# Peptides against a protein of PDB entry 1EBD, part 4

Target 1, 138 residues: chain A of PDB entry 1EBD
Amino acid sequence: KASYEGKVAAEAIAGHPSAVDYVAIPAVVFSDPECASVGYFEQQAKDEGIDVIAAKFPFAANGRALALNDTDGFLKLVVRKEDGVIIGAQIIGPNASDMIAELGLAIEAGMTAEDIALTIHAHPTLGEIAMEAAEVAL

## One batch from the design tools (peptide; made by RFdiffusion4, then SolubleMPNN)

Design b1_p8_5_s2 (from b1_p8_5, 5 letters changed)
Fold by OpenDDE base, seed 1:
Structure b1_p8_5_s2 (fold): chain B 138 residues (1-138), chain A 8 residues (1-8)
Amino acid sequence: as target 1 above (138 residues)
Amino acid sequence: SLAVVVRK
């Protein structure tokens, strides 16, 4: 957020059109395992009266995580039930700090779980877990 | 272990 706002400020000072406009701000904890979140948590959505599907997939079932012998944690998608739009995501596990970016993009773009489920992910990768979780949400 | 917290 601060980096993005700083960029916008610099561009404005330079006379370029720029604005701070974002829906979801990622939060990352560089722990072992890493933790990352973007958009709504399941309970936050429920507290606001949004009917959601919480789709969870474990790293223990991810081919790359198994190959790396690093299988702790999971990915959770928070999907609005009405239209399948992804409104939040949480990752605890390997490379969570980088993997959250795909889901941040999906949320900012208003994508659905189906959009991610139908996106081909390289095999085997940690990133496939997003696709797997999206399939759970369908 | 915990290292650092980062937000946008």
Scores: peptide ipSAE 0.025, ipTM 0.573, DockQ to the pose 0.036; fails the geometry check
Fold by OpenDDE base, seed 5:
Structure b1_p8_5_s2 (fold): chain B 138 residues (1-138), chain A 8 residues (1-8)
Amino acid sequence: as target 1 above (138 residues)
Amino acid sequence: SLAVVVRK
């Protein structure tokens, strides 16, 4: 957020109109396991009166995570029931800090769980867990 | 363990 705001400020100083208007601002904690989040948490959506599906898939069921012997945690998608649009995501587990970018892109693009479910992910990869969680939401 | 926090 701060680095992006800095870019917007630099553009404004240069005389270019610019604004920060994004839904998906990622937050990352480089812990072990890593934690990452973008968009709504499930409870935040509920507090705002949004009817959501929380689709959760564990790394313990991911082939690459098993091969790496790093199976702690999960990926959670927060999906708006009305239209299937992904409005939030949380990842606790291996490579969460990098994997959150795919979901940030999905949220900013207004993608649905179906869009992610229909996107072929390489097998076996950690990223495949996003596809699996999306399938849970269908 | 907990380490650096980044919020961009």
Scores: peptide ipSAE 0.022, ipTM 0.574, DockQ to the pose 0.037; fails the geometry check
Fold by OpenDDE base, seed 3:
Structure b1_p8_5_s2 (fold): chain B 138 residues (1-138), chain A 8 residues (1-8)
Amino acid sequence: as target 1 above (138 residues)
Amino acid sequence: SLAVVVRK
């Protein structure tokens, strides 16, 4: 957030138009394991009266995580039941700080769990866990 | 362990 605001301020000083703020802003903790979140947590959605599916998939079942011997944690998708749209995501595990970007893009674009489930991910990669969690939500 | 926290 602060980095983006600094970029917008620099552009304004240079005489360029201000950019619009994005809807899905990530939060990251660079720990071991890493933690990342974007959009709604499951309980936040429920507190606002949104009927959701919480789809969870463990890194212990991911081929790349097994090959790296780094299998702690999971990916969780928060999916609105009405239309299957992804409204939030959380990752605890390897490379969470980078992997959250795919899910931020999906939320910003209004994509569904089906959109991610039908997107081909390279094998074997940590990123396949997003496809696996999306399939759980179907 | 925690190294760095990045927020909104």
Scores: peptide ipSAE 0.020, ipTM 0.537, DockQ to the pose 0.038; fails the geometry check
Fold by OpenDDE base, seed 2:
Structure b1_p8_5_s2 (fold): chain B 138 residues (1-138), chain A 8 residues (1-8)
Amino acid sequence: as target 1 above (138 residues)
Amino acid sequence: SLAVVVRK
């Protein structure tokens, strides 16, 4: 957030139009395993009256996680039932701090679970977990 | 241990 605000300020000083948008601000904890979140948690969405699908996929089912011998945790997608739009994501697991970026992009762009599910992810990668979780949400 | 929290 602070880095983003600094960039907006720099662009304004340079005479370029820029705005601060807080739709999808990631939060990362560099623990072992790492934790990352962006957008709505499931309960936050429910508290606002949004009907959601919470789709979860475990690292233990991912080929890259198995190969790395690091299979703790899961990825959760929070998907609005009405239109399939991804409104939140949480990751607990290896490289969660980097993996959250794809999901932040998806939320900012208003993408659906189908959009991610139909995106080809390299094999074998931890990134495939996002694709697998998106498939669960369909 | 210190857990480092980063936001955008």
Scores: peptide ipSAE 0.022, ipTM 0.519, DockQ to the pose 0.039; fails the geometry check

Design b1_p8_5_s3 (from b1_p8_5, 5 letters changed)
Fold by OpenDDE base, seed 4:
Structure b1_p8_5_s3 (fold): chain B 138 residues (1-138), chain A 8 residues (1-8)
Amino acid sequence: as target 1 above (138 residues)
Amino acid sequence: PLPVVVRP
């Protein structure tokens, strides 16, 4: 956010048209474990009357997390039931601060849980947890 | 054969 707002401000000062129209602004807390979020939380979607699937997958079931001995937390996808579109994601766990970028891209592009589930993730990686959570949402 | 999903 702040680094991006700094670029937008620099472009505006340079006389370039700059618009900030983002569906998904990531929020990160560099705690142990790390916390990251983008788009809707499950409760926010429900409060707006959006019918959602909350698909959750634990790092304790991820092969790379087990190999790293860092298995605390989970990934959660918030998926709109009507069309399967991903509208939010939360990660608590290893590398959450970097892994949220895939889900930010998916939300900004209007991708579905099927789009992520059909994307080949390298094995073994922490990133496979996004695919596993997407499969839970199908 | 594994199912081939054709996305629209």
Scores: peptide ipSAE 0.011, ipTM 0.385, DockQ to the pose 0.018
Fold by OpenDDE base, seed 5:
Structure b1_p8_5_s3 (fold): chain B 138 residues (1-138), chain A 8 residues (1-8)
Amino acid sequence: as target 1 above (138 residues)
Amino acid sequence: PLPVVVRP
C-alpha cells in the first residue's frame, strides 16, 4: 500500500490524474509458516451479502510441499458463486509471501476459478496448489 | 525471529 500510494502521489504532483481503485492489496506476514492475503476474506464477503464458495486445498496434498517436508497450512480461494470470479485469496504455508502475487494478479484481472484451473502449473511446484484450489471451486 | 509484517 504505502509504496503504491507514494507512486500515485508522485503522479498527482506531476499533474497526472491518479485514481486508486484496487481490489487486490496484498498483506504479508513473514512468520513460520508465512501468511499472505489479498482481496476478500470469506466472512467479509458474507457480511457484504456476497454468496461465495470458499475453496481450500492443503499443502499436505502438494507434491512439492511433501518433497520439501513443509506441509503446514493451506491455500483458500474466495470465489463469487454468481460468475465464478475470484474475489479473495489466503495462503498459510511455504512461500506464501511470493505465491500471493499470482492470486493478486488473478483478482485484479477479474479471472475466474476456471481460468486458474485451466492454467498449466509446472510439476512439482508449490504453485500447483492454486490450480488445485481452483478445481475445488468448480 | 519475530514475524516481519509487510504493510500495504
Scores: peptide ipSAE 0.017, ipTM 0.478, DockQ to the pose 0.035; fails the geometry check
Fold by OpenDDE base, seed 2:
Structure b1_p8_5_s3 (fold): chain B 138 residues (1-138), chain A 8 residues (1-8)
Amino acid sequence: as target 1 above (138 residues)
Amino acid sequence: PLPVVVRP
């Protein structure tokens, strides 16, 4: 957030068009386990009248998390039902602070759960949890 | 003020 707002301010000073998009700004807590969020929470989308799918995949079902002996938590995708567009994500688990970046990109680009589900993720990785959660949303 | 964009 602060680094992005600083960049937007520098672009505005340089006379370039700039905007702050608060929907795709990640929020991270570097706890154990880590917590990360980008875009809508499921309840925020519902409060705005958006019909959503909340797709959830646990770290305990991921081969990399098992190999690391760190299986606490889950990834949640918030997907708009009308068009399958990803509008939010929440992660509680190991490396959530880095894993949120893919989902931030997906939201900014207007990608669907299908786009993530059809993206080849490296095996075995924690990143595969995003793909598995996207498959749950289909 | 900088423009703030909110996209649902």
Scores: peptide ipSAE 0.015, ipTM 0.389, DockQ to the pose 0.683
Fold by OpenDDE base, seed 3:
Structure b1_p8_5_s3 (fold): chain B 138 residues (1-138), chain A 8 residues (1-8)
Amino acid sequence: as target 1 above (138 residues)
Amino acid sequence: PLPVVVRP
């Protein structure tokens, strides 16, 4: 937020057209394990009357997390049932602060769980957990 | 955007 608002302010001072877009702003807690979120939580979507799938995959089943001996937590996708569009994501676990960026991009682009499930991730990586959680949503 | 750091 603050860094983006600073860019918009600099562009406005320079006489360039700029808009403040607040779609898919990530929130991060640099704890152990790390916590990250973007878009809707499952309960927020339900409170707005959106019918959702909450797809969850654990780091204990990820090959890279096992190799690092850091398997605490999970990834959760919040997927709209009508069209399979990803509207939110939460990560508790290793590298959550960086991994949330892929899911922020997916939400901004209007991608589906199928788009993530069909994206080839490198093996073994922590990022494969996004593909595995997307497959749970199909 | 910088993430909002919530400290526990």
Scores: peptide ipSAE 0.015, ipTM 0.458, DockQ to the pose 0.047

Design b1_p8_5_s4 (from b1_p8_5, 4 letters changed)
Fold by OpenDDE base, seed 3:
Structure b1_p8_5_s4 (fold): chain B 138 residues (1-138), chain A 8 residues (1-8)
Amino acid sequence: as target 1 above (138 residues)
Amino acid sequence: SLPVVVRP
């Protein structure tokens, strides 16, 4: 947020039109395990009257996490039931701070759980957990 | 918010 607002301010000073976009801003905690979130939490969506699927997949079932001996936590997708659109994501686990960017892009683009499930991820990677959680939402 | 570093 602050870094992006600083960029918009610099562009405005330079005479370029720019707008602050607050769609899909990530929140990150650099703990062990790392925590990351983007878009809606499941309860926030429910409190707004959105009918959602909460699809969860554990790092203990990810081949790269097993090879790294770092299997604590999970990925959660928050998917709108009406159209399958991803409206939020949470990651607790290895590399969560970097992996949240894929899900931020998916939310900003209006992608579905099917779009992620049909995207080929390299094997073995931590990123495959996004595909596995998307398959749970189908 | 800025990222926070939490150590055990």
Scores: peptide ipSAE 0.012, ipTM 0.477, DockQ to the pose 0.034
Fold by OpenDDE base, seed 1:
Structure b1_p8_5_s4 (fold): chain B 138 residues (1-138), chain A 8 residues (1-8)
Amino acid sequence: as target 1 above (138 residues)
Amino acid sequence: SLPVVVRP
């Protein structure tokens, strides 16, 4: 957010057309394990009357997390049930601070859980957990 | 430096 707004401000001062346009702002806590979130939490979506699927996949079932002996936590996708569009994601676990970027991109682009499920992720990676959680949402 | 906290 702040870095993006700073770029937009610099471009505007320089006389370039620029706008702050974003749907989702990532939030990160650099803890052990790391915590990251983007878009809706499941309860926020429900409070707004959005029918959602909350798809959760544990790092304990991720091949890379097992190989790293760092299996605490999970990824959760918040998927709008009507159309399968991803409207939120939460990650608690290894590399959550970086992994949230894929899901931020997916939300900003209006992608579905199917779009992520059908995206080939490198094996074994922590990032595969996004694909696994997306498959749970189908 | 980035703040780091351990989960309680």
Scores: peptide ipSAE 0.019, ipTM 0.499, DockQ to the pose 0.027
Fold by OpenDDE base, seed 2:
Structure b1_p8_5_s4 (fold): chain B 138 residues (1-138), chain A 8 residues (1-8)
Amino acid sequence: as target 1 above (138 residues)
Amino acid sequence: SLPVVVRP
């Protein structure tokens, strides 16, 4: 947030049009397990009258998480039902602070759950959890 | 103020 707001301020000083998008700004807690979020929570979307799919995939079902002996938590995608567009993501688990970046990109670009599900992820990685959660949303 | 964008 603060780094992005600083960049927007620098662009404004340089005479470039710039805006702050608070929907695509990640929030991270560097706990054990880590917590990360970007975009809508499921309840926020519902409170705005958006019909959503909340797709959840556990770290305990991921081959890399098993190999690391660190299987606590899950990834949740918040997907708009009308068009399959990803509008939010939450991660509780190992490396959640880095894993949230892909989902922040997907939300900012207006990507669907299908776009992520059809993206080849390296095996075995924690990143595959995003792909698996996207498949659950289809 | 800088513009704030919210896109649901």
Scores: peptide ipSAE 0.015, ipTM 0.392, DockQ to the pose 0.678
Fold by OpenDDE base, seed 4:
Structure b1_p8_5_s4 (fold): chain B 138 residues (1-138), chain A 8 residues (1-8)
Amino acid sequence: as target 1 above (138 residues)
Amino acid sequence: SLPVVVRP
């Protein structure tokens, strides 16, 4: 993100320690529907020899998406089978650009699908789809 | 409109 790189550069110029060490860099496309991704795609993980669970949940099954009449797309979690750690996520659908931040945090923190599944999400919200996809991965 | 791509 140019604004984050600009902040790190400003901190470095000011003599503060700065490091950029990302496990996952989010990418967002502000289309209709929005597209967001962080970490591994399922095929990228497979090509590297990582055994993964691809847990997918549709917005058509989300109560808030139904109430908004915006039910196109899905959330996909890419979960490493060995330890349940989330290594990637993709969102196509409403508010994907903001919702990807939760999953970016989860990946950077080395969280599992269980950590997300056990996190209480407010009802009804679009964000519940992350919890629902995490439950599919268990 | 063309989609806007954002990367951190």
Scores: peptide ipSAE 0.024, ipTM 0.534, DockQ to the pose 0.039; fails the geometry check

Design b1_p8_6_s1 (from b1_p8_6, 5 letters changed)
Fold by OpenDDE base, seed 5:
Structure b1_p8_6_s1 (fold): chain B 138 residues (1-138), chain A 8 residues (1-8)
Amino acid sequence: as target 1 above (138 residues)
Amino acid sequence: TPRLARFA
């Protein structure tokens, strides 16, 4: 946000047209395990009256996480029931800080859980957990 | 110690 807004401000100061247009801002905590979030939490969506599916998949069921001996945590997708659009995601686990970027892209692009579920992820990878969570949402 | 990423 601040870096992006700084870029927009610099362009505006230079007399160039610039706009801030984003749907979601990622938040990351570099703990062990890492925590990352983008878009809505399930409760935030509910508090706004959005009917959501919270699809959760554990790293303990992910082949790459098992191979790394790092299986703590989960990925959660927050999916709007009306149209299947992903409106939020949370990750607690290995590489959460980097893995949140895929889901940030999905939210910004207005993708559905089906879009992610039908995207081939390499096996075995940590990123595959996004596909697995998307399948739970279907 | 958990470190917050710089707020975007």
Scores: peptide ipSAE 0.046, ipTM 0.668, DockQ to the pose 0.033; fails the geometry check
Fold by OpenDDE base, seed 3:
Structure b1_p8_6_s1 (fold): chain B 138 residues (1-138), chain A 8 residues (1-8)
Amino acid sequence: as target 1 above (138 residues)
Amino acid sequence: TPRLARFA
């Protein structure tokens, strides 16, 4: 937020039209394992009356995580049940701070769990866990 | 020690 607001302010001073209008602001904690989140948590969606599927996949079942001997944690997708649209994601595990960007893009673009499930991810990668969690939501 | 990111 602060970095983007600084860019918007610089553009406004330069006479360019600019606005802060993003839904998917990531939150990251550089712990071991790393923690990242974007959009809704499952309980936040439920408290707003949104019927959701919480699809969870563990790093212990990811081929790259196994090869790195770094298998703690999981990815969770929060998917709106009505239309399959991804409205939130949480990652606890290796490279969570970078991996959250794919899911931030998916939420901003209004993508579904099916869109992620049908996207080819390179094998073996940590990023495949997003595809696996999306398949759980179908 | 966990380090909080500067939120964008």
Scores: peptide ipSAE 0.030, ipTM 0.603, DockQ to the pose 0.033; fails the geometry check
Fold by OpenDDE base, seed 4:
Structure b1_p8_6_s1 (fold): chain B 138 residues (1-138), chain A 8 residues (1-8)
Amino acid sequence: as target 1 above (138 residues)
Amino acid sequence: TPRLARFA
């Protein structure tokens, strides 16, 4: 947030039109395993009256996580049932701090679980877990 | 020590 707002402020000072417009701010805890979140948690969406699917896929089923011997945790997508739009994501596991950026992009762009499921992810990668979780949401 | 960060 602060760094992004700093860029907008610098652009405004330089005489360029700029606005702060974001739907989701990623939050990361650099623990072991790492924890990352963007957008809604499942319960937050429910408390706001949004009907959601919580699609969860474990790192224990991810080929790259197995190869790294780092299989703790999961990815969870929070998907709005009405239109399949991704409104939140949580990752607990290896490289969660970097992997959350894909889901941040998806949320900011208003993408669906189908959009992620139909995006080719390299095999085997940790990022492939986003595709697997998206397929669970379909 | 774990650290909390927000990337925006």
Scores: peptide ipSAE 0.031, ipTM 0.621, DockQ to the pose 0.035; fails the geometry check
Fold by OpenDDE base, seed 1:
Structure b1_p8_6_s1 (fold): chain B 138 residues (1-138), chain A 8 residues (1-8)
Amino acid sequence: as target 1 above (138 residues)
Amino acid sequence: TPRLARFA
C-alpha cells in the first residue's frame, strides 16, 4: 500500500493519470507458521449481512506440505453464496506471505471459486491448496 | 519475533 501509493504519487507528479482504489489489501504476519489475509474474514462478511461459504482446506492434506514436513495450518476462502465470488481469504501455514498474492489477484478481479478450481496448479505445490479450497466451496 | 506487514 504505502509503496504503491508512493508510486502512484510519483506518476501523478510526472503528469500520468493514476488512482489508488483497491478492494483487497493483504496483511501478513511473518510468524511460524506465517499468517496472511486478504479481503473479508467470514465474520466481517456475516456482520455486513453477506451470506458466505467458508471453505477450509488443511496443509496436512497438501502433497507439497507433506513432502516439506511443514503441514501446520490451512487455507480458508470466503465465498459469497449468491454468485460464488471470492471476497476474502486467510492462510496460516508455509509460504502464506507469498501465496496470498494469488488470492488477492482473484478478489481484485472478481473471480469465483469455480475460476480457481478450474485453474491448473502445478503438482505438487503449496499453491495447489487454493484449488483444493475452491473445490470445497463448489 | 513475528512482524506485521500491511501491503500498501
Scores: peptide ipSAE 0.032, ipTM 0.626, DockQ to the pose 0.035; fails the geometry check

Design b1_p8_6_s2 (from b1_p8_6, 4 letters changed)
Fold by OpenDDE base, seed 1:
Structure b1_p8_6_s2 (fold): chain B 138 residues (1-138), chain A 8 residues (1-8)
Amino acid sequence: as target 1 above (138 residues)
Amino acid sequence: SPRLERFA
């Protein structure tokens, strides 16, 4: 957030039309395993009266994670049940700090779980876990 | 969704 706001300010000073306009701000903890989150947590959505599907997929079932012998954790998608729009995501596991960016993009663009499920992810990669979780949400 | 709309 701070870096983004700084960039907006710099662009404004340079004469470019720019504004702080974001829906999702990522949060990352560089622990072992890493933790990352963007958008709604499941309980947060429920507390606001949003009917959600929480789709969870474990790294223990991911081919790349198995190959790396680093299978702790999971990816969770928080999907609005009414229209399938992704409104949040949490990742605990390998490379979570970088992998959260795909979900941040999806949320900012108003994408659905189906959009991610139908997107081919390279095999074998950690990133496939997003596709797998999206399939769970369908 | 963006992709579905592109193909529909």
Scores: peptide ipSAE 0.029, ipTM 0.634, DockQ to the pose 0.060
Fold by OpenDDE base, seed 4:
Structure b1_p8_6_s2 (fold): chain B 138 residues (1-138), chain A 8 residues (1-8)
Amino acid sequence: as target 1 above (138 residues)
Amino acid sequence: SPRLERFA
């Protein structure tokens, strides 16, 4: 957030058109395993009266994670029941810090779980876990 | 979504 806002400010100072327009800001902790989050946590959504599906898929069931012998953790999608729109995501596990970007994009674009479920992900990759979690949400 | 709108 700070880096993005700094970039926008610099562009404005330089006389370029600029705007800060975002819905979801990622948060990352570079621990082992890594932790990443974007948008709503399940409880946050519930506290605001949003009816959600929390779709969870473990890295232990991901082919690439198994091949890497790094299977701790999971991906969780927070999906609004009314329309299937993804409003949050949390990842604990390998490459969480990078994988969160796909989900940030999905949230910013107003994508549904079905959109991700129907997007072909390379096999085998850690990124497939997003597709698998999306399928759980359907 | 765009895909659903295109094919539904």
Scores: peptide ipSAE 0.023, ipTM 0.620, DockQ to the pose 0.054
Fold by OpenDDE base, seed 2:
Structure b1_p8_6_s2 (fold): chain B 138 residues (1-138), chain A 8 residues (1-8)
Amino acid sequence: as target 1 above (138 residues)
Amino acid sequence: SPRLERFA
């Protein structure tokens, strides 16, 4: 967030039209395992009266995670039930800090779980976990 | 969705 706002400010100072316009701000903790989040948590959505599907997929079920012998954690997608739009994601596991970017993009673009589920992900990768979680949400 | 809209 700070980096993004700094870029916008720098562009404005340089005379370029720019504005801060974001829907979701990622948060990362570089712990072991890493933690990353973007958009709504499941409970936040529920507290606001949004009917959601929380789709969870474990790293232990991912071929790349198994190959790396690093299978702790999971990815959770928070999907608005009425239209399938992804409104949040949480990741605990290896490379969570990088994996969250795809989901941030999905939220900013107003994508659905179906959009991610139908996107081909390279095999075997940790990125497939996002695809698998999206498929669970369908 | 963005995908559907792209093909509409």
Scores: peptide ipSAE 0.028, ipTM 0.615, DockQ to the pose 0.068
Fold by OpenDDE base, seed 5:
Structure b1_p8_6_s2 (fold): chain B 138 residues (1-138), chain A 8 residues (1-8)
Amino acid sequence: as target 1 above (138 residues)
Amino acid sequence: SPRLERFA
């Protein structure tokens, strides 16, 4: 966020202004395993009265994670039940800090769990876990 | 969603 806002500010100073128009801000902890989050946590959504599905899929069931011998953790999608729209995501596991970007994009674009479930992910990749979690939400 | 809109 700070880096993005800095870019916008620099562009404005240079006479090429751009807008800050984001909805979801990612948060990352570079621990082992990494932790990443974007949008709503399940409890945050519930506290606001949003009926959600929390769809969780473990890295232990992901082919790439198994191949890497790095299977700790999971991906969780927070999906609004009313329309299937993804409103949050959390990842604890390998490459979480980078993988959260796909889900940030999905949230910003107003995508549904179905959209991700129907998106072909390369096999075998860690990224497939997003598709797997999306299928859980269906 | 964009996909649903495309195929609706």
Scores: peptide ipSAE 0.030, ipTM 0.650, DockQ to the pose 0.066

